# Peptides against a protein of PDB entry 2AKA, part 29

Target 1, 299 residues: chain A of PDB entry 2AKA
Amino acid sequence: MEDLIPLVNRLQDAFSAIGQNADLDLPQIAVVGGQSAGKSSVLENFVGRDFLPRGSGIVTRRPLVLQLVNSTTEYAEFLHCKGKKFTDFEEVRLEIEAETDRVTGTNKGISPVPINLRVYSPHVLNLTLVDLPGMTKVPVGDQPPDIEFQIRDMLMQFVTKENCLILAVSPANSDLANSDALKIAKEVDPQGQRTIGVITKLDLMDEGTDARDVLENKLLPLRRGYIGVVNRSQKDIDGKKDITAALAAERKFFLSHPSYRHLADRMGTPYLQKVLNQQLTNHIRDTLPGLRNKLQSQL

## One batch from the design tools (peptide; made by RFdiffusion4, then SolubleMPNN)

Design b1_p11_4_s3 (from b1_p11_4, 8 letters changed)
Fold by OpenDDE base, seed 3:
Structure b1_p11_4_s3 (fold): chain B 299 residues (1-299), chain A 11 residues (1-11)
Amino acid sequence: as target 1 above (299 residues)
Amino acid sequence: SELEAILEELD
């Protein structure tokens, strides 16, 4: 069994087609974080393209099963429109928005029905992530007053599963004790066995402060540790700053920062991608025998 | 079925 991630991708597609989302406890990584925590930027940085919906308030309103596949060619495919290859990633973004609106309507509500997106690229490692709606406390626009709890309930459907790893995305420029991502992770993974911490916005911390203790896994220890990243600013995104340039700037940031220089080789988006690929592969290997037995008993 | 095919690959 060499290609474990693609194998699980096929399972995800099959289950999605029959409307079984989080119920089957597939080995997977769920991405959680508050609104504006930087989740979308992390995912886009893996691909090196702008392709996720952006905006104020709620951005992701359906689970997005993002399947990255290393390939010599670059294109995207949706499970809901088989046979159509997208080479323009702006069209990918538009399709996500359209498909989201088709199900949720125009009220900016949420749906637990996932969108399955596969991206082939020479710039990615094999990696599958489930991007989940950002946690929020304040309804915006026509959102229902209980939107916070709807989002929470949706997230819980994924993160409570034993075979679900949790990528907890937290901004460094906010109190980590108030991190929505780490709170929900702690609730369902109290021993920190399934949680990988991502710390964003390290470049936006107040002068004289740093997240060294967090990144060294000394403050809120997780078995799988923390990885710091620096994403493009909103200004950079609006200005269409090149992601490659942003990744270079990220590397420079860690190397030049007195508090992070010693950690630089274990920080940044490329390292995060590598770690996630390895951890997911190993996780699938460990869990697949049990899953196989369960599935066989149902056929 | 697709599931059966996947299961065979898991063996």
Scores: peptide ipSAE 0.172, ipTM 0.857, DockQ to the pose 0.692
Fold by OpenDDE base, seed 5:
Structure b1_p11_4_s3 (fold): chain B 299 residues (1-299), chain A 11 residues (1-11)
Amino acid sequence: as target 1 above (299 residues)
Amino acid sequence: SELEAILEELD
């Protein structure tokens, strides 16, 4: 048997090619969080490249099936334009924007039709994530008044599935008890069995405050726990700060912080990537017998 | 088909 994550990638591609929506309960990780929660930065840190659309408001407007594949070479490929290898990740960003606009138009609306993006890199572990639109309450531009509910309905198509793990991304500098990500996770996973918590913006917390209790899984317990990360600031992103340098700064942050130094080996983007790879692999293994039977019944 | 090939791999 081939590697389990690439095997599921082939399933995702096959179903996308025939127009199958989120109806199939594939073992996968859905990424959820409010707008500006830091989702894009987490994903870009995995790749080590800037390649996702940026801006205020809703940036991700279609599900992005991001398939990371460890390889000796570095390039990206879209399912909708097979055979075209992207080595310039700025062009990857532009293609995501163009393909999004092609389907949704220019009204900043959303579509449930996924974009499938595969990134080959020597710097990644095998990992597949489904990036979902950020939760919002306020329409911008010519978005429909009910955009909040459209996004919510889209997210629910993924996170209600039993084989869907939830990567809940929450900023530490906001009220974690009212985190959009943790709220939706609690709604569909009340026992916290399928949810992995990611806490961003730990470096932006007020002096004298910390998220130690959350990171130690003592405040809002999840079976799969929490992992803290430190992303580049918007200034650093605009200034094209190298992600490698940012990852070094992240490590330094945890090691030097009085509240987090004892957790440092279980924090940060590299650790998160390892944990997600392991959890996804194990999750696929556990769900494969049932998945095989379900697929057979649908052919 | 690709789906058939994947099913065979899952066996």
Scores: peptide ipSAE 0.196, ipTM 0.865, DockQ to the pose 0.734
Fold by OpenDDE base, seed 4:
Structure b1_p11_4_s3 (fold): chain B 299 residues (1-299), chain A 11 residues (1-11)
Amino acid sequence: as target 1 above (299 residues)
Amino acid sequence: SELEAILEELD
């Protein structure tokens, strides 16, 4: 038996190639959050590269199955163009945009058809995430007036599945009670069994306020808890601030903050990556007995 | 097939 995450990656690729059967509930982590919640930054911080579409409105318009694979080499490859190795991550970004536009057209609509991207890197742990469109209420550009509902429906296709873990990304500088991510997670996972909370923008909270209660799992308890992260600012992203430097700054933030110092070893992007790797691995292991039987029915 | 190979690994 090979590593569990790569094994499921092969399943994902195989099903994508033939058309995934809706009846198969693959163990996976779906990333959900409102627009500008910091989802893209979290994912890019895992890779240590800028490679995701950025901009106003809906940046992710198709599900992105992001398969991170620890390797001695660094490159990316897409399932839709096998054999092409991308070493320039700007080209990866452009390919995501091009492939998205190819399917959705120019109206900035959405499609439920995933893009499968695998990234090999010495800087990552094995981890697969499904990045989903950010929740929004206001159509932009030529988007259809019901885009909010289209996005919601798309998200529900993933997060309602029993074997889907939910990475709920919420910004700390907004009312957590109004978090789009936590709302949808609570709707489909009312007992908080499948949801992992990520709190971004901790560095942007108003002076005198903190998210300690949330991070200590005391405000809105999740079985799998909360992990705080500090992403690069939009200015830093635009200025192409080095992600490695940003990760160091993140560590410093938690260590130096009076409210978070005691949690510092259980916070930050590297810790999040580790936790997700472990949780996904364990989740796959737990679902394997049922998965085998379901897979047999796909033949 | 690839699916068959994966099934074998799941046994």
Scores: peptide ipSAE 0.197, ipTM 0.863, DockQ to the pose 0.589
Fold by OpenDDE base, seed 2:
Structure b1_p11_4_s3 (fold): chain B 299 residues (1-299), chain A 11 residues (1-11)
Amino acid sequence: as target 1 above (299 residues)
Amino acid sequence: SELEAILEELD
């Protein structure tokens, strides 16, 4: 048997090729969070490359099925242009933007049609994430006034599925009780069975405050718990600070912080990647019997 | 088909 994550990747590709009309609840992880919550930075930290669109507003305007595959080589491939290998990740970013604009037009609208991106790298664990548009209340540019609800409706197409795990990304420097990610997760997963909490921007909290209670799963408990991360600052991103250096700084942050040092081995981007790989693998294993039966009934 | 091949691997 192949690795379970690559196997599900093949299913995802096959269904996308047929036109997504397959009513299949595939085991997957959907990434949700408010605008500027740090989702893109987390994903880029996994790859170790800058490759996601940047800017103000929702940025992600189509679901991005990001398939990370451990490999001896480093390159990216899109399902919509199969056979073209991207080794320049700036070109990957440009392709995402171009493909998004091709479908949504120039009005910064959204589309529920996914972009499938596979990244081969020796620096990643096998992991598939569905990056979803950031939740917002403020339309930008030529966006319709109901863009908030359009985004929510799109997210609901994913997160309401029983086999969908939810990676809820919330910034620590905002009131967690008002987290868009945790609100939507609570709506569709009231018992906190499918939700993994990610707390970003821990380094930007006000002096004298910390998120220890959240990270220890004592404030808003999730069965799958919380993992804190420290991303590059916007200044660091603009200055193209090396992600490897940022990961080292993240480790140092947790080890040196009085409130987090005891949790340091269960925090940070590398640990998050490992946990997500394990969670997804186990989740696929648990759902495979039902998925197999459903697939057989459709053939 | 690709789907059939995947199903075979699920067994």
Scores: peptide ipSAE 0.180, ipTM 0.861, DockQ to the pose 0.626

Design b1_p11_4_s4 (from b1_p11_4, 9 letters changed)
Fold by OpenDDE base, seed 5:
Structure b1_p11_4_s4 (fold): chain B 299 residues (1-299), chain A 11 residues (1-11)
Amino acid sequence: as target 1 above (299 residues)
Amino acid sequence: SELEEILKSLD
């Protein structure tokens, strides 16, 4: 049997090519979080490259189906421009921005039509994520006043599906009990069966405070638990700090922190990648029989 | 179609 994650990738590509949106209940992981929660940094850390649009306010304005594929070579491909291999990840960023603007215009609006991006790399595990627009309450630029609800409606198209796992990204330096990510996850997954918690910005918490109770799954319990990560600071990103160095610093952070040292082997970006790979693989295996029957009935 | 080929591989 072929690898399960690449198999689902083929399904995603096929449906995207014919204009099918989020109507199909594919086994997948949707990434949700408020603006500036650290989603982009988490995804870039998986790849080890800077390739996602950055900025204040809303950045992701279309769903991004990010398909990571372990390979001996490193390059990216878009479904909308087949045959073009991107080796410069700055060009990948520019293509995401251009393709987004092509559909949404320059008004900073949103579209539910996904962008499919596949990244081949020797530094990744097989993993597919659907990056969704960051939740916001304040429209910027020419955005409509109801942009908050437009984003929410878009997210709901994904996260309400039974076969959708939810990667809920929450910053530790904000009210975790009232995080946008955990709130929407609780709404559609009240028993916490489909939600994986990611806690970012642990290094930015006030002195004398920590997120130990959350990370130990004792405050807001999720069946699939929480994983803490430390991303590069905005200064480090602007200064082009190497992601490899940042990952080493992340490891050091957890090992040296009194509240987290006992959890260090179950924290950090590399561990998160492994967990997501395993959970997605197992999830696909569990859902594949039902998916096959559903797809056959729709032909 | 590509979809049909994928479905065959699911058997």
Scores: peptide ipSAE 0.102, ipTM 0.805, DockQ to the pose 0.704
Fold by OpenDDE base, seed 1:
Structure b1_p11_4_s4 (fold): chain B 299 residues (1-299), chain A 11 residues (1-11)
Amino acid sequence: as target 1 above (299 residues)
Amino acid sequence: SELEEILKSLD
């Protein structure tokens, strides 16, 4: 029997090839959050490379099925460009942008058609995430005036599915009660059974404040809990601070912070990767019998 | 089909 995550990857690729996007309830993790919540940084920290589009406003405009595969080699492959191995992750970023623009045009609109990206790396655990457009309230540039609702409708196609886990990314330096990620998660998962909370920007909180109660799962309880992470600042990104150094700084942050040191072993990007790998694996195992039956009935 | 092959691996 194949590893469960790679097996689901094959299903994702096969369904994408036949045009069945979000119709099938595959066991998966959808990443949701407001624009600038730190979603892209979290995903890049898993890979240890800069490869996602960056900028102000809307960044992700198509669902990105990011399939991380532990390997002795490091390269990326797109489903829409089979046989081409990308070893320069800047080229990966450019391909995402080009493929996005090819489908959406120049109006900075969105499309529900996924991009399937597989990254082989010795620095990753097997993990598949579906990165979704960041929720926004204000159209920018040539975006349609109803872009907020278009994004929400797209997200709902994923997060309403029973087998979809939700990675809700919320910045700590904003009122968590107003978190776009947690709001949409609560709407579709009112009992908090499918939601994993990620708290970013812990290093950007106002002095004298902390997110201890949130991270301890005491403020807004989720069955699957919360994991805090510290991403590179925009200054660090612009200054070409590498992700390896950022991960070390993240560890130091949690260990040295009076409010978080007791949680340090259950915080940070490496721990998040491990938890997500385990959560996804277990989730696939639990859903596989039902998935098999459904697939059999459709063939 | 590819889907049929994958389905067999789900057993």
Scores: peptide ipSAE 0.104, ipTM 0.805, DockQ to the pose 0.632
Fold by OpenDDE base, seed 4:
Structure b1_p11_4_s4 (fold): chain B 299 residues (1-299), chain A 11 residues (1-11)
Amino acid sequence: as target 1 above (299 residues)
Amino acid sequence: SELEEILKSLD
């Protein structure tokens, strides 16, 4: 039933309200990837709006529980400011930044305390994702020298949990064997049972190369497979290229590419959103009996 | 409580 995702959303909100964010093994999808892997672009493409912090270094410094809810209206709400409806997604971005800074201070540190953001839109499927800080090795600004390990520890709090699915976002224009996302996924999910691979930047691969073998699940097999996407370039983002136009270009890319044409119907952001909706729904259904028992024991 | 209501919905 499609109502399962909203049900878990209520659980997430309730537990966040009482400060038990990290203790429950709720069925969820954690988004992991290196910095600049394209995570934010994937999430924004789901919504069809620019609303996530951008910039150099670590842009996500707190977990962002992004709850997408299909609705006839379009607006966003934060759990920390109930009753305020955001219709300007630039204001959403600013609120994320402000709320992050409020907790972490000005040192660009990180906090494991999630921000809960719900987006109502006619353009989304019901889907909840937990966006996590991008993995990095280099501190920026006045970040502590061990920021890499702090981020890793934070990620591990999510991805080690059995009911956590992992959306591993990896850029195709880098060596996939060295993908931060796939490495951490392999560490905690060695059999590839909980990991969904997303391959970004397929349009930026060197001429004469492709990721066909990866996308066909032949190189680094995952039970849940891989989905390729094409995000807006940084130039396009800076130029405020329309996401709808970008999605059309993405479709065209896959259809016209000799290596991906045969996969085109199982690629792209819209397909990814559909797959994630289905997988999350099914995952919730499978975990509900155990979750019920666990929750009952904690009350 | 809200949690109790949610729990009932899981039955």
Scores: peptide ipSAE 0.103, ipTM 0.805, DockQ to the pose 0.750
Fold by OpenDDE base, seed 3:
Structure b1_p11_4_s4 (fold): chain B 299 residues (1-299), chain A 11 residues (1-11)
Amino acid sequence: as target 1 above (299 residues)
Amino acid sequence: SELEEILKSLD
């Protein structure tokens, strides 16, 4: 079986349709990180389009099952509105926001019910990620007082599953010892077997500091290692800086940085996408026999 | 069911 990721996509869609949600132990990658850690930027950089909600506070308020499918054409489809093809990614963003608000209301609450979004593009590898709400410490505005714990509980429903890989997104310009992503990953994956580390904001580190030891997997070792990326700044996003140009700048950053030059070929968004595609494919292959048996027993 | 069809494809 060659197309394992699309196969799991079909399972995800089927289970989502019946409301199974996070109760299933599907082979998948859950994306975790604190608010403003750069998760959305990483995902958008894979697609090369701006299509995710932005703003202060909690941006992602429902799990987003993002299914990237390599195709000669470019368009998006939602499971909740079958038959509608989106070619304007601004409309994709608006649909995510509308569908989120439909379920959560205007109180800025969260829901564990996923949104399933499939993106066909010539610029992507086959890859499925579950984007989860950003972890927060303090409720803001109309957020429920226990929003921090609601988010945590939601994340735990995914990351505690044995077949769930964890993409832990941490900003380099913050103390990694206080990384929400790495903390939750360590809690559920103490041996670092299921966790892939992503280090963002490497370009925002203080002068004279670097994350070389982290990226070399020497500080907080993970079996699956770390990949550094450089995303667009908020200013660049607001200014609608081209993602292609940003990817070129990212490459230049790693090549020109004294501390990262030797790692440049195994850093950056394109490399991350490739690694995730490979790891997910292999992970599905390893877990599929057990999944098949489980599903068969439920028929 | 769709689930059954998917299962068959796993063989």
Scores: peptide ipSAE 0.097, ipTM 0.802, DockQ to the pose 0.654

Design b1_p11_5_s1 (from b1_p11_5, 5 letters changed)
Fold by OpenDDE base, seed 1:
Structure b1_p11_5_s1 (fold): chain B 299 residues (1-299), chain A 11 residues (1-11)
Amino acid sequence: as target 1 above (299 residues)
Amino acid sequence: SVEEALSLLPE
């Protein structure tokens, strides 16, 4: 069972090498959310390192196939530069930026060509996620005026696939009814069978408000439910607050909050990582026979 | 290739 995620990783790598990755319905989790919804922070919290591009606007401009592998050592590898081991995660960030710019050019446009990044770490569970560009309505800088639609079209290439689970990241400090993540998820998964809700920014909600009903799966029910997380603030990031301390603060937040205390054991980044590992593993197990049959039919 | 992909999958 533990080897199923690594198996799919090998498939992803193989398909990426032949340029057919987008056409195959691999069992995977696509991460979707509006711009600044907290997607990058969630992914970095899994690794415990700052390694993703940061900034205002569209940061993720290519799909990032993030393959987390539990290991005794900590390093990263890119599929586009095999044999190079990155131990400095700042260099990982720089490589993502450089590789993104190499393909997209200088206009800060997007490309559907994935970046494949594998991170070995003792701090992670085996987990593969496809981080997708954040949905936006307003072009920034020299971005094309139709960037919103380009992003949506790119996302649809992933989330419309039946074997794609959707990690829908929504900020709690915004109206859930206006969640870009949940809107796109509802469009392609109207019965809420493939969608896992992540609620970020719970610590940034207005005083006297909470997301209890959402987290209890009572407002907009998803079969796979919702998990709340608390990420580092931009101030915390700028202040170099380490992720370990942030995870402790997250735990404390849920335990001490009157509206969330009873949910605390089913909230937070560590729990999310565990759930995603389990769900992905089970999903792979369930989908592999069908995938094999599909491939056999193409011979 | 399809054959390569199949070779990676368990029977």
Scores: peptide ipSAE 0.197, ipTM 0.863, DockQ to the pose 0.527
Fold by OpenDDE base, seed 4:
Structure b1_p11_5_s1 (fold): chain B 299 residues (1-299), chain A 11 residues (1-11)
Amino acid sequence: as target 1 above (299 residues)
Amino acid sequence: SVEEALSLLPE
């Protein structure tokens, strides 16, 4: 079996087009984490472009099915506007915001209806991720007081599925034992079979502290392990620092850090992309027979 | 449709 990720992309598109009338548990990776955990930066680093909404509070308010496809050309397409090729990634961001607002209104509410975005790029590996709203306890704007629970309920619709892998994004500069991402992952995946840990903000840890034990999978073991990344600082983002330069800085960070040097070849955004591509491909291979059987039973 | 989905999946 070749090109398994593109195959599942076609399935995702087909099911989205029909409103997912079929109760199918598609193999996928759901991205979870608290607000400001660095999820958007991780995804943008994969693409090498700024294209996700930014701001304070809840930025992602609908699931974003992000389909990365390795291609000789670079452009984006939305399922809701087929045939329109976006080459300006600022326009991609604006379209995400507009499409989100179209469904949720102006009250900064959330909707479980996904946005499907495909990005063709020579700089990506084939990879599909479902970006989910960041977990929060504080309502913003006209959000209802129970927005925290609405977000949790939305996340649970994805992460409770057996064929859903969980990309748990946690900042290292906060107590990892209290990570929203790791908590929800532990709740639905108590044995750590479906969870991949991403540790962000390693460069922002207090002096004299490190996340070595976590990254070595010794503190909170996950079968699929942990990968550390260093994202652009908010200053760098505001200053429009090039992502390519940021990736070079990330590599330098791991190579030069006394606690992480020995792990450097198994850290960073490029390695994370490779691992996720491999993990998703293998996961699809393992789950497709079961999906076929389930579909056959629905005829 | 279920039929279309099955057509995409290998045997």
Scores: peptide ipSAE 0.196, ipTM 0.866, DockQ to the pose 0.539
Fold by OpenDDE base, seed 5:
Structure b1_p11_5_s1 (fold): chain B 299 residues (1-299), chain A 11 residues (1-11)
Amino acid sequence: as target 1 above (299 residues)
Amino acid sequence: SVEEALSLLPE
């Protein structure tokens, strides 16, 4: 039996090639969160490489379909430049930036046209995510005054789809009850059936506070629950702290923290990756028959 | 195409 995630990857590639963007309700996971919520760091931690655009404000300006494929070799490929294998992930970052600018221009605008990136690695589980622009309220640079609404409209094209799971990324050092990610998720998934909560920056919470109630699914219950993660700090990134060391530190954080020790085996980036792989696989299995029937009816 | 998509899906 063929792996279901790679199968959907081929479907995504095929539909992208014919210009069908967000209109197709493929089984997928859309990643949503406010700017600086830690979305990019979570994705990079899955790959174990620095490859996403960095900066203050908006970094992701086009949807990034990130297809992780377990392989014996490590390299990346873009759908828009088939046949070119990237082994230097800095070049991957540069290509994302270049391809983004090619479509959006230099005004830091956004486009709903996705970039399709496939990463082969021995360090990943099969997993496909759609990274979406971070929600913002304040235009930067030459962005249009209504950039907030443009981003929201783009996100809604994905998260309103019935077959779309939502990875809602919220920082713990901000008001979680008022997080942009959880708000949009609640709007389109009021029963919490399609949403997976990720809580970042647990290590940056004020002394004497914790996110235990959230992580135990007691504050804002989601059927699929919450997973806490600890990303590298900006200082660690600038200091070139490797992701492997960061993952070890993350494990240590959960094990040593009085509020999280009992949850430690169900926390952290490796566990998140495993859960997402399993949930996506199951979701694909459940949705493919319906998708087939829908397509057959269009013949 | 729809036919191409269907060819990728399992029976």
Scores: peptide ipSAE 0.195, ipTM 0.864, DockQ to the pose 0.519
Fold by OpenDDE base, seed 2:
Structure b1_p11_5_s1 (fold): chain B 299 residues (1-299), chain A 11 residues (1-11)
Amino acid sequence: as target 1 above (299 residues)
Amino acid sequence: SVEEALSLLPE
């Protein structure tokens, strides 16, 4: 049986090549969350490499279509520079920054034009995610005063589509009722059919508090549920702490925590990756017949 | 093309 995720990747590449004017609702997962919610860390943990831009404010300024492909080799390729294999993931980060700046200029503006990045790795499951700019309320630097609305409009272009799943990333150390990710998800998916909740920063919650009710899907129920993760701290990232070691620490965290021990086998980044692979695969299977019919009607 | 896209999709 042919892998469905690579199939959709080929479709994505084909449509990107002819100019994104193809109004096709491709099955995909859009990643949404506030600034500093931990989106980039989750994606880097999947790859096991530091490769995403870092900084204050809006880091992601263009949609990043991240295509993870299980392979015996480890390298990255961009659609905009075909034939160039990146083996140094620092160079991948630099290319993302350069390509972003090429389109948006130096004013830290945003563009809806995606960057398409494919990562081959023995450490990944087949998975495609669209990383979107982090929601913000306050412009930083030379950003336009309406940047919040520009970001929202960009996100809406993805998350309003019926075949778009939403990976809503929320930090546990903030009021989840005020989660930007869950708010936008609720707006476009009021019945919680397309939304997967990710709860980050569980290790940063105040003593005596926990997110058990959320993780058990009892507080704000989503059909697809919630998965808790523990990312590297900013100090650990700055200190270049190994992601493999961080994943081991994450496992230990859930196993040792009184509130989460019973959930430990359904928590953590590796489990999240598995769930996303399965959900995306199933979602593609469910949507492809409709997509075929739509394409046939255009002949 | 639409035809190329269809060729990628399973029947």
Scores: peptide ipSAE 0.197, ipTM 0.864, DockQ to the pose 0.523

